# Peptides against a protein of PDB entry 4Y8H: the designs that were tried, part 36

Target 1, 222 residues: chain A of PDB entry 4Y8H
Amino acid sequence: TTIVGVKFNNGVVIAADTRSTQGPIVADKNCAKLHRISPKIWCAGAGTAADTEAVTQLIGSNIELHSLYTSREPRVVSALQMLKQHLFKYQGHIGAYLIVAGVDPTGSHLFSIHAHGSTDVGYYLSLGSGSLAAMAVLESHWKQDLTKEEAIKLASDAIQAGIWNDLGSGSNVDVCVMEIGKDAEYLRNYLTPNVREEKQKSYKFPRGTTAVLKESIVNICD

## One batch from the design tools (peptide; aimed at target 1 G47)

Design b2_p26_7_s2 (made by RFdiffusion4, then SolubleMPNN; from b2_p26_7 with A2L E6Q L8R D18S A25F)
Fold by OpenDDE base, seed 1:
Structure b2_p26_7_s2 (fold): chain B 222 residues (1-222), chain A 26 residues (1-26)
Amino acid sequence: as target 1 above (222 residues)
Amino acid sequence: SLAAAQARGGRGPVDEESLALVEEFE
């Protein structure tokens, strides 16, 4: 997995690859690793896919209830705190490593959470087996005051670095853009760089194309 | 292990404004 988050001047972008693996096996070529916690709060997951999905759904449900109860828009920091407390309670047994990002009345936010409940804050973040490849791009090309378009490009380039260099990453790039004052823009398969060209040649030959070079009849019954 | 590989991460410069909000809740 390669997941990244990048802040820009008016919001945050998260991106992910779409490969799922079970050891050396590619289980899914086009899995979704971006999850919606709330309309304007999204999460990217690395680790155990079932755990990342289950924990984000649980927190999403609790955030919705909290929002209804308080009559307030959900805050990214509230989602972070709920995730942190839940993961800490399970002492790292939930194999979820998350990048949580969003926009709320307090602004745009980007966080990471580890399975034991530790958190990080940064203008850009990466997680997963492809994190090192992503960081090489992010550290080389990140600058302050990114535009939306620059941030989407940077995030996508970082995911592509994971796709090309990490065995645990592959296929497509998914993107979610959360801009202040706008709806979240989920861009499923924003890039599909691994589409195989159509096979130009058919391997269907007419019957009889292969010449019989030798024939031997062996009696199997004595 | 695969789990240890998935736990790898990196961070850019600290966002002090967002960090301050986290510290207010902790």
Scores: peptide ipSAE 0.605, ipTM 0.930, DockQ to the pose 0.856
OpenDDE base, seeds 2, 3, 4, 5: peptide ipSAE 0.574, 0.590, 0.580, 0.584; ipTM 0.923, 0.925, 0.925, 0.927

Design b2_p26_7_s3 (made by RFdiffusion4, then SolubleMPNN; from b2_p26_7 with A2Q L8R D18S A20K V22L A25F)
Fold by OpenDDE base, seed 1:
Structure b2_p26_7_s3 (fold): chain B 222 residues (1-222), chain A 26 residues (1-26)
Amino acid sequence: as target 1 above (222 residues)
Amino acid sequence: SQAAAEARGGRGPVDEESLKLLEEFE
């Protein structure tokens, strides 16, 4: 998995790859790793897919109830605290590593949380097996005061680095953009770099030639 | 292990505003 979060001047973007693996097997090529906690609070999950889904659904339900009870828009920090308490209760038995992001009345926020409940805060974050590849892009191209478009590009480029360089990552890029004063924009399959173009016609290569199956040169630094 | 690989992470510069909010809430 490769997941990232990037803050921009008026919000936050999260992105993820779509490969699901079970050991050496690709179980799903188009797994959804972005989860909605509330309308304006989303998370990206690494680790055990079932655990990430279950915990985010539980916290989402509790946040909804809390919001209804208090008549207040949910806060990202509240969702994070609920996640921390839940993960701590299970003492790392839940294999969930999450980037939690959103907008609320206090502004835009980006956090990460690990399986034991430890948290981190940054203008950008990465988690998953593809994190190192993503960080290479983020560290190289991040700047202060990013625009929405620059942040989306940076996040998607970071995910693509994971897709190309990490065996645990692959297929498509999903993006969710949360901008202050706007509805969240969930962009499922924002990029589909590995959509095999239609099988090019069976080129009958002469006997003794090795077919070049695919050559792709992608500049991830532009 | 796959689990250990999935636990890998990185962070950019600290967002001091969000950090303060987190510290106040904890």
Scores: peptide ipSAE 0.579, ipTM 0.932, DockQ to the pose 0.844
OpenDDE base, seeds 2, 3, 4, 5: peptide ipSAE 0.559, 0.567, 0.566, 0.573; ipTM 0.927, 0.929, 0.928, 0.930

Design b2_p26_7_s4 (made by RFdiffusion4, then SolubleMPNN; from b2_p26_7, 7 letters changed)
Fold by OpenDDE base, seed 1:
Structure b2_p26_7_s4 (fold): chain B 222 residues (1-222), chain A 26 residues (1-26)
Amino acid sequence: as target 1 above (222 residues)
Amino acid sequence: SQAAAQARGGRGPVDEESLKLLEEFE
């Protein structure tokens, strides 16, 4: 898995790859790793897919109830605190590693949380087996005061680095953009770099010719 | 282990505003 979050001038973007693995086996090529906690609070999950889904659904339900009870828009920090309490209660038995991001009346926020409930804060974050590959891109190209478009590009480039360099990551890039004053934009399969173009017609190569099956040169630094 | 690999993470510069909000809430 490769998941990232990037803050920009008026919001936050999260992105994820779509490969699911069970040991050495690719179980799903198009797994959704972005989860909605509330309309404007989303998370990206690494770890056990079932655990990440279950915990985010539970917190999402509790946040909804809390929002209805208080007549207040949910806060990212509240969702984070609920996640921390839940994960701490299970003492790391829930294999959930999350990037939590969103917009609320206090602004835009980006957090990470680990299975034991530890948290981190940054202008960009990465988690998962592809985190090192993602960080290479983020550290190289991040700057202060990113635009929405620059942040989406940076996040997607970071995920692609994971897709190409991490065996645990692959297939497509999902993106969710949360901008202050706007609805969240969930961009499922924002990039599909591994969609095999239709098998080019069987070029009958002459006997003795080795077919070049695929050549792709992708500049991840532009 | 696969779990240990998924626990890997990285962070950019600290967002001091969001950090303060987190500290106030805890």
Scores: peptide ipSAE 0.561, ipTM 0.923, DockQ to the pose 0.835
OpenDDE base, seeds 2, 3, 4, 5: peptide ipSAE 0.541, 0.549, 0.544, 0.557; ipTM 0.917, 0.919, 0.918, 0.921

Design b2_p26_8 (made by RFdiffusion4)
Pose (drawn by RFdiffusion4):
Parts: structure tokens; C-alpha cells; sequence
Structure b2_p26_8 (pose): chain A 222 residues (1-222), chain P 26 residues (1-26)
């Protein structure tokens, strides 16, 4: 996995590749690594796939209940605190490595959470196996006072460095933009640079090619 | 005991595969 977060003028953007691996095998060519904790707080996850999804939904659920109880829009630091205290309690056994970003009444925020529970603050961040390829791009091209468009280009360029140079990353680029005073825009498959080429031949078989021993109708009714 | 050692090895492998990199700070 390669995941990034980049701050800009009036908000924060996050991005991720879409490859899932089981050893050297690509288990999923197009999985979503960008998760909605609340409408304007989004999370990019790397590490154990089920852990990132489960820990993100659990905190997302508790944030919703907390938002309803307090009659307030949720803050990123609350998601940060809840996530880090949960991951710390599990001593690193829940393998979730997260970049948490969003906008709230306090402003725009960008954080990273490691599985043992430490958190970091920054204008640009990267996690996952492709994090060094992405960080090399971010360290080369990031500057203070990025526009929204520059931030989106820098984030997807960082992801692309992971896609091309890291065997743990591939396929597509997902992006989510959280800008102050506006709805968060989730850009699923923002870039699709790895379209499979047309196959040389159709392998559709002549009907009857497979030998059959029996048939029967299956009762799915009541 | 063997199961605990395997769990600890999995945590170390995950930590090595998913480094955290931080850029400029506010």
C-alpha cells in the first residue's frame, strides 16, 4: 500500500493506491483504502486490511453517536484520540496504519497513526510499503501555500511513485478532498493509469466442452 | 507460548512494512 495526505490553503487532501496483496499475489486490483469516519473526516489505511476497515468503522460509529449527543460536528482530534487509544490498548496487534484528515469547526487537520498508537502531525505524510517512494516525491515538490489543484497533483504524483516503484502498490489512485466550508469530495478512481490491454484471443469455449455428470434445479423458494 | 511469539513476530513485520513518514510540521 501507498497512502498520502497533503495540506493546502483551505483544507486537506488524501490519496491512496488500490492494490491488495496476499503475499506476492494481487488479491484485489481495486479496493478502497479511503474511509469515511464522518462526512468531513476521512481516513486512509495501510497494514492489515480487515483491521483498517474495522477500526475505522468502529470509531466512525462512536463519532456519530458522540456528534448526536453533543449536537456538534465531529472534530478530527476526537477521531485521532479515539483511534490512538484503541490501537494503544491492543499493543500493535491491530495492524492499522492510518492517515487521518478532515475539516471541522476548529479548521483543517492532517495526522498519521501507527499501529502501536503513536500519532504525528504534518503538512505532508505518507504511510505503507510505498511510503518511501511517495515521500521522495513529497520532499521534492511540497511547498508551503499550495492551492487545492497543486495539492491534488502532488498527492496523486506521490501515489504514482508508489504505484510504479513499489511492488506492494499498483492499479489506481483514489483521492478525497476536504475543503473548509464545503462538502468533502471523494474521487474514487481519480486516476486509472493501469488499464489491462486488450487480450489477444477470446477463450470462450464451445458449449458442451465440459463433461457433466448430473443436473438438478435448486430450490431457493419457500 | 508459541502462539504469543508468532503474534509478536507478525506485529514486528507489519511495523517494518508500513513505516510512518512525516514532512514539514506546523
Amino acid sequence: as target 1 above (222 residues)
Amino acid sequence: AAAEAAAEAAVAANAAANPVNVGEKP

Design b2_p26_8_s1 (made by RFdiffusion4, then SolubleMPNN; from b2_p26_8, 12 letters changed)
Fold by OpenDDE base, seed 2:
Structure b2_p26_8_s1 (fold): chain B 222 residues (1-222), chain A 26 residues (1-26)
Amino acid sequence: as target 1 above (222 residues)
Amino acid sequence: SAMEKALEERVKALEAANPVLVGPRP
C-alpha cells in the first residue's frame, strides 16, 4: 500500500493506490483504500484491509453520534482521538495504519495514526509499504502554500512512485480533496496508469494445430 | 418535531449498532 496526505493553502488532499495483496498474491487490483469517516473527514488505510474498514466505520458512527449530541460539525481531532484510543486499547492487534484528514470549523487537518495508537502531524505524510517511495517524491517537491492543483499533482505523483517501486502497491490512484467551504471531492480512479491494452493475439488455434503423436483405443468393457 | 424524532431514531439505531466511544452524553 501507498497512502499519502498533503495539505494545501485552502484544504487537504489524501490519495491511495488500489492494490490489495495476500502475501505474494494480488487479491484486488482496484480496491478502495479511502474511507469516509464523515462528509468532510476522510482517511486512507494501510495494514489489514478489514481492520482499516471496520475501525473507520466504527469511528464514523461514533463521530455521527458525537456530532448529533454536541450539535456541532465533526472535527478531525475528535476522529483522531477516537481512533487512537481504540487502536491503543487493542495494543496494535487491530492492524490499521491511517492517514486521517479533513476540514471542519477549525480549519484543515492532516494526521497519521499507527496500529498501537501513536499519532503524527504534518503538512505531508505517507504510510504503507510504498511510503518511502512516496516520501522521496514528497520531500523533493513539497513546498509551502501549495494550490489545490499542485497538491493533487504532488499526492498523485507520490502514489505513482509507490505504484512503480513498491511490490505492495499498484494499479490506480484514488484521490479525495477536502477544501474549506466545499464538499469533499472523492476522485475514484483519478489516474489509471495501468490500463491494459487490447490483446494483440489470441490463443484460439485452428483445430488440428496440435499433432496427435499416438492414439490407442482400449476396450474397458468386457 | 418530525426532524427531532428522526434524529432520535437515528441516534438509537447508531447506539444499538455500535459501542459508544463518544463518552458521557450531556
Scores: peptide ipSAE 0.007, ipTM 0.407, DockQ to the pose 0.017
OpenDDE base, seeds 1, 3, 4, 5: peptide ipSAE 0.027, 0.000, 0.006, 0.050; ipTM 0.418, 0.206, 0.378, 0.324; seeds 1, 4, 5 fail the geometry check

Design b2_p26_8_s2 (made by RFdiffusion4, then SolubleMPNN; from b2_p26_8, 14 letters changed)
Fold by OpenDDE base, seed 2:
Structure b2_p26_8_s2 (fold): chain B 222 residues (1-222), chain A 26 residues (1-26)
Amino acid sequence: as target 1 above (222 residues)
Amino acid sequence: EEEEKRLEERVKALEEANPVLVGPKP
């Protein structure tokens, strides 16, 4: 897995690859690794796919209840705190590594969470087996005051570095853009660089293409 | 065993200080 987050001047973008693996097997070529916690708070997940989905759904439900109770829009820091406490409680047994991002009334936010409940903050972040490949791109090309378009490009280039260089990453790039004052823009399969082309040739050969080199008739009856 | 007990006590203290999850615990 390769997941990234990048802050820009008016919001935050997260992106992910779409390969799911089970040991040496590609389980899914087009897995969705971007999860909605709330309308304007999204999460990218690495680690155990079931755990990342289940924990984000659980916190999403609790964030909705909290929002209704408080009559306030959900905050990214609230989602961060709920995720952190839940993961810490299970001492890393929930195999979820998350990049949490969003916009709320306090602004745009980007965080990472590890399975043991530790958290980081940054302007750009990467997680998963492809994180080093992604980070090489981020460290090389990140600048302050990114535009939306520059941030989408940087995030997608970082995911592509994971796709090309990490065995655990592959197929497509998914993107979610969360801009202040706008709805979240979920761009499923924003890039599809690994579309299988049509087979140019048929592997059907006419009968007789393989020469008979030897024939032997053996009588099995005495 | 002492480390496990220390972690359990820390988890309890954090849960009491931050009751943020609603509904059945998984």
Scores: peptide ipSAE 0.006, ipTM 0.242, DockQ to the pose 0.035
OpenDDE base, seeds 1, 3, 4, 5: peptide ipSAE 0.000, 0.000, 0.000, 0.000; ipTM 0.259, 0.266, 0.231, 0.261; seeds 3, 5 fail the geometry check

Design b2_p26_8_s3 (made by RFdiffusion4, then SolubleMPNN; from b2_p26_8, 14 letters changed)
Fold by OpenDDE base, seed 3:
Structure b2_p26_8_s3 (fold): chain B 222 residues (1-222), chain A 26 residues (1-26)
Amino acid sequence: as target 1 above (222 residues)
Amino acid sequence: SAAEEERKRKVEELEARNPVLVGPKP
């Protein structure tokens, strides 16, 4: 997995790859790693898919309840605190690593949470097995006062670095943009770098040939 | 108000669906 977050002048972008793996096996080529906590608060998840989904759904429901009780827009720091307390309670037994981002009445926010409940704050963040490759791109190209478009590009380039250099990362790039004063823009499959051009030539195979619909190369490293 | 009653109903519905959810006590 490669997940990233990037702050820009008027908001925050998060991005993720779409590969799911079970050991050496690619389980899903197009899994969703971006999760909505609230309309304007999203997270990217790395680690165990089931744990990441369960935690984000739980906090999403609690944030919705809190918003209903208070009659206020939820704050990113409230979601962060709930996630932190939950993960800390389980002392890393919940295999969830999260980038939490959003916009609220106090502005734009970007945080990370490790499985044991530690939290970081930054203008750019990366997590997952591809995080080193992503961070190399972020550190090289991040600047203050990024535009929305520059931030989307930077986040996407960082995810692509993970896809190219990490065996645990791959397939497509998903993006979520949270800009102050706007609705969140979830851009599923914003980039699809591995789409083989449909070879224009329809090979009519003779009757009795089974079309290979999908080739999976499993590298068995002994 | 009708809005407060609807809000209470939505909270009760969410609590009923998710018994593990620790909502703020009213």
Scores: peptide ipSAE 0.008, ipTM 0.394, DockQ to the pose 0.016
OpenDDE base, seeds 1, 2, 4, 5: peptide ipSAE 0.000, 0.018, 0.000, 0.000; ipTM 0.254, 0.470, 0.213, 0.213; seed 2 fails the geometry check

Design b2_p26_8_s4 (made by RFdiffusion4, then SolubleMPNN; from b2_p26_8, 7 letters changed)
Fold by OpenDDE base, seed 5:
Structure b2_p26_8_s4 (fold): chain B 222 residues (1-222), chain A 26 residues (1-26)
Amino acid sequence: as target 1 above (222 residues)
Amino acid sequence: SAAEAAREAAVKALEAANPVLVGPKP
């Protein structure tokens, strides 16, 4: 897996690859690793796919209930705290590594959470087996005051670095953009760099290229 | 709330202090 988050001038972008693996096997070529916690709070998950999905759904449900009870838009820090407490309670037995991002009435936020419940904050983050390849791109090209378009490009380039250099990463790039004052833009399959080109060469020999040396008709009737 | 404002200030301070974080490879 390669997952990234990048802050820009008016929001945050997260991106992920779409490869799911079971040992050496590609289990799914188009796995969704971006999860909605709330309309404007999304996360990218690495580690055990079932654990990332289950924990994000649980916190999403609790955040929705909390938002309804308080009559307030949910905050990224509230989601972060709930995720942190849940993961810490299980002492890393839940194999969920998350980049949590969103916009709320306090602004745009970007965090990471490790399976043991540690949390980090940054302007750009990378997790997963492709994280080093992605971080090499992020560190080289990140600047302050990124535009939305520059941040989407940077995040997508970082995911592609994971796709090309990490065996655990592959297929497509998914993106979610969370801009202040707008709805979240979930860009499923924003890039599809591994679409097989049509075979330019046909290895179909013309009929009759190989001489039939012997034909035997066997009647299988009793 | 004062607690929310304090959390926001702490987050902004941490964001400014920690621009780069590389997590473990899960």
Scores: peptide ipSAE 0.014, ipTM 0.230, DockQ to the pose 0.069
OpenDDE base, seeds 1, 2, 3, 4: peptide ipSAE 0.000, 0.000, 0.000, 0.013; ipTM 0.239, 0.258, 0.254, 0.314; seed 2 fails the geometry check

## One batch from the design tools (peptide; aimed at target 1 C31 G168)

Design b2_p27_1_s1 (made by RFdiffusion4, then SolubleMPNN; its pose is not in this set)
Fold by OpenDDE base, seed 1:
Structure b2_p27_1_s1 (fold): chain B 222 residues (1-222), chain A 27 residues (1-27)
Amino acid sequence: as target 1 above (222 residues)
Amino acid sequence: PIVETEQDREEARKREEEERRREELLE
């Protein structure tokens, strides 16, 4: 997985790849790793997909109830605190690594949360197995006063670096843009770099056909 | 026979937990 967040002048962008893996196997090519907590607060999740989804749904429900009770727009820091408390309670048994981002009446925010409940703040962040490749792009090209378009490009380029350099990352790039004074813009499959033409012919291999991935002929000389 | 000390078992468990966390990050 590769997930990133980038702050820009008037908001925040998060992005993710869409590959789900089970060890060496690609389980899903189009997994959604961006989750809505509230209309203007979104998460990108790495780690166990089920845990990231369950946690974000739980916190989303609690934030909605809190917003209704207070008659206030939900704050990113409130979502962060709820997520942190939940993850800390389970002491890393929940395999959720999150980038939490959004806009609220106090401005734009970008945070990360680790599975044990530690939190970081930054102008740009990356998590997941592709995070090093993504961070290399972010550190090289991030500047102050990014435009929305520059931030989307930077985030997508960082995810692509993860897709190209990390085996755990791949397929498509999803993006969510949260700009102050606007609705969140969720761009599912914003980039589809690896759309192989659907091989029209489903080759049904008969049961028992093992794909030979690598043959090495070792001549054992006596 | 290198008798694994309790400390060696705890370090091995920590490494397995770190490896498991690293594998979970690949999902």
Scores: peptide ipSAE 0.028, ipTM 0.371, DockQ to the pose 0.043
OpenDDE base, seeds 2, 3, 4, 5: peptide ipSAE 0.000, 0.005, 0.024, 0.021; ipTM 0.229, 0.246, 0.452, 0.590; seeds 3, 5 fail the geometry check

Design b2_p27_1_s2 (made by RFdiffusion4, then SolubleMPNN; its pose is not in this set)
Fold by OpenDDE base, seed 5:
Structure b2_p27_1_s2 (fold): chain B 222 residues (1-222), chain A 27 residues (1-27)
Amino acid sequence: as target 1 above (222 residues)
Amino acid sequence: PVVETERDRERRREEERREEERRRLEE
């Protein structure tokens, strides 16, 4: 997996690859690693697919209930704290590594969480087996005051570095953009760099290209 | 006692197998 988050001037973008693996096998070429916690708070997951999905759904449900009871928009730091407490309770036995991002009444936020419940903050972050390949791109090209378009490009370039250089990463790039004062923009399959081009050569030969030397019809009785 | 139907048992076993399969998937 390669997951990234990038802050820009008016919000935050997260991105992920779409490969899941089972040891040496590609299990799914187009899995969704971006999860909605709330309308304006999203996360990217790495590690065990079931654990990332289950923990984000649990916290999403709790945040929704909390928002309804308080009549307040959910805060990214509240989601972060709930995730942190849950993961810490299981002492790293839940294989969830998360980049949590969003917008709330206090602004735009970007955090990471490790399976044991440690948390980091930054302007750009990467996690997963492709994180080093992604971080090389982020560190080389990140600057202050990125535009939305520059941040989407930087995040997608960082994911592509994981796709090309990490065996655990592959297929497509998913993106979610969370801009202050707007709805979240989920861009499923924003890039599909590994789509095979149509074969230029047709292997259909016209009848008569090769002489039939012998024909035998065998009835296969079922 | 709500007797779980054979269909409910099969569905639950299939859900459990799908959950176990998902637990073995790494991202």
Scores: peptide ipSAE 0.094, ipTM 0.496, DockQ to the pose 0.035; fails the geometry check
OpenDDE base, seeds 1, 2, 3, 4: peptide ipSAE 0.083, 0.087, 0.044, 0.049; ipTM 0.495, 0.475, 0.412, 0.472; seeds 1, 2, 3, 4 fail the geometry check

Design b2_p27_1_s4 (made by RFdiffusion4, then SolubleMPNN; its pose is not in this set)
Fold by OpenDDE base, seed 4:
Formats: structure tokens, sequence, C-alpha cells
Structure b2_p27_1_s4 (fold): chain B 222 residues (1-222), chain A 27 residues (1-27)
């Protein structure tokens, strides 16, 4: 997995690859690794796929209840705290490594969470097996005051570094853009650089290519 | 995401160790 987050002048972008693996096997070529916690708070997940999905759904549900109870828009720091406390309680046994990002009435936010419940803050972050490949791109090209377009490009270039160089990453780039004062823009398959070419040969042979050696008709009605 | 259980990780570590051990035994 390669997941990234990048802050820009008016918001935050997160991006992910779309490969799922089970050991040496590609289990899914086009899985979704971007999860909605709330309308304007999204998460990218690395580690165990079931744990990343389950923990983000649980916190998403609790954030919705909290928002209804308080009559307030959800805050990224509230989601961060709930995720952190939950993951810490399970001492790393929930294999979720998350980049949590969003916009709320306090501004734009970007955080990371490890399975043991540690949290980091930054202007750019990467996690997963492709994180070093992604970070090489981020460290080389990140600057202050990125535009939305520059941040999407930087995030997508960082994911592509994982796609090309990390065995655990591959296929497509998914992006989610969270800009202050706008709805979240979820760009599923923003880049599809690994479209398989048509097979040059068909292994569909005409009927009769295999000789019938024997035929028998058996009536099975009494 | 890696759909690996902790058991799958331990199994892979054992299979890698066995593969390295088998490679060293064929050398």
Amino acid sequence: as target 1 above (222 residues)
Amino acid sequence: PIVETEEDRRRRAREEEERERRRKLLE
C-alpha cells in the first residue's frame, strides 16, 4: 500500500493506490483505500484491510452520533482522538495505519495514526509499504503554499512512485480533495496507468476442436 | 491494503525461513 496526504493553501488532499495483497498474491487490483468518516473528513488506510475498514466505519458512526448530539459539524481532531483511543486500547492488534484528513469549522487538518495509537501531524505524510518511495517524491517536490492542482499532482506522483517501486502497491490512483468551504471531491480512479492491453490470442476454440470419442444418452426419468 | 492476519504474517515468515533454509541446503 501507498497512501499520502498533502496540505495545500485552502485544504488537504489524500491519495492511495488500489492494490490489495494476500502474501505474494494480488487479491484485488482496484480496491478502495479511501474511507469517508464524515462528509468532509476522509481517511486513507494501510495495514489489514478489514481493520482499516471496520475502525473507520466505527469511528464514522460515532462521529455522526456526536455531531447530532452536539449540533455541530464533525471535527478532524475529534475523529483523531477517537481513533487514537480505540487503537491504543487494542495495543496494535488492530492493524490499522491511517492518514486522517479533512476540513471543519477550525480549518484544514492532516494527521497520521499508527496501529499502537501514536499520532503525527504534518504538511505532507506517507504510510504503507510504499511510504519510502512516496516520501522521496514528497521531500523532493513539496513546498509551502501549494495550490489545489499542485497538491493533487504531488500526491498522485507520490502514489505513482509506490505503484512503480513497491510490490505491495499497484494499479490505480484514488484521490480525495477536501477544500475549505466546498464539498469533498472523491476522485475514484483519478489515474489508471495500468490498463491491461487486449489479449493478442483467444483461447476460445470452436465447438468440435476437441474430438468426441464416445456419446451415450441415458434416460434418467423412471 | 494487505489482507494479512497475524497468523498469515507468521506463516509467511516461517515459509520465508524455510525457503531460505531450503536454498542453503541445496547450495
Scores: peptide ipSAE 0.026, ipTM 0.327, DockQ to the pose 0.443
OpenDDE base, seeds 1, 2, 3, 5: peptide ipSAE 0.105, 0.080, 0.089, 0.115; ipTM 0.499, 0.456, 0.483, 0.508; seeds 1, 2, 3, 5 fail the geometry check

Design b2_p27_2 (made by RFdiffusion4)
Pose (drawn by RFdiffusion4):
Structure b2_p27_2 (pose): chain A 222 residues (1-222), chain P 27 residues (1-27)
Amino acid sequence: as target 1 above (222 residues)
Amino acid sequence: SEVLKKELKHPPPPSSVPDSRGDYSYP
């Protein structure tokens, strides 16, 4: 996995590749690694796939209840605190590596969370097996005072460095933009640079090619 | 609606792609 987060003028953008691996095998060519914790707090996860999804939904659920109880829009630091304390309690056995970003009444925020529970603050961040390829791009091209468009280009360029140079990353680029005073825009498959070429031949078989022993209608009714 | 079930003389080979989603890799 390659995932990034980049701050800009009036908010924060996060991005991720879409490859899932089981060993050297690509298990999923187009999985979403960008998760909604709340409408304006989004999370990119790398590590154990089920852990990142489960820990993100659990905290997302508790944030919703907390938002209702307090009659307030949720803050990113709350998601950060809840996630880090949960992951710390599990001593690194829940393998979730997260870049948490969003906008709230306090402003725009960008954080990273490692599985043992430590958290970091920054204007640009990258996690996952492709994090070094992405960081090399971020360290080369990031500057203070990025526009929204520049931040989106820098984030997807960082993901692309991971897609092309890291065997643990591939396929597409997902992006989410959280800008202050506006709805968060989730850009699923923002870039699709790895479209499968047309096959040379159709392998559709002549009907009857497969030998059949029996048939029967299956009762799915009551 | 009817669902037709067929028993094959030879079962198809297992899928090379695992049934699980796998992991979003990390160092």

Design b2_p27_2_s1 (made by RFdiffusion4, then SolubleMPNN; from b2_p27_2, 14 letters changed)
Fold by OpenDDE base, seed 2:
Structure b2_p27_2_s1 (fold): chain B 222 residues (1-222), chain A 27 residues (1-27)
Amino acid sequence: as target 1 above (222 residues)
Amino acid sequence: MKVIEKTLAKPPPPKKIPDSVGDFAAP
């Protein structure tokens, strides 16, 4: 997996690759690794796919209840704290590694969370098996005061570095843009750099192509 | 009555993907 987050002047972007793996096998070519916690708070998940989905859904439900109870829009720091405390409680047995990002009435936020409940903050972050490939792009091209378009470009280039250089990453780039004062923009398959060409050859063999290994003539009646 | 029995080359059975490897998106 390659997941990234990048802050820009008026918001935050997260991006992910779309490969799911089962050991040496590609289980899904177009897995969705961007999860909605709330309308304006999204996360990218690495680690165990079921754990990332389940924990983000659980915290999403609890954030909605908390929002209703407090009469406040959901806060990214509230989602961060709930995720952190939940993951820490399970001592890393929930295999979720998350980049949590969003916009709320306090501004734009970008955090990472590890399975043992450690958390980081940054202007740019990468996680997953492709994180080093992504970080090489981020460290080379990140600057302060990125525009929305520059941040989408940087995030998508960082995911592509994972797609090309990490065995655990592949297929497409998904993007979610969370801009202050706007709705979240979920760009499913923002880039599709691995579209398979049309099959040029037919695998229809002529009759008799199967090799006969042995032939015997049996008399059934004398 | 004569019957012709033919043994054909069989492809190897498809290796079962082990069901036990959960969706491991490698962290």
Scores: peptide ipSAE 0.090, ipTM 0.394, DockQ to the pose 0.306
OpenDDE base, seeds 1, 3, 4, 5: peptide ipSAE 0.070, 0.042, 0.013, 0.030; ipTM 0.374, 0.342, 0.221, 0.348; seed 3 fails the geometry check

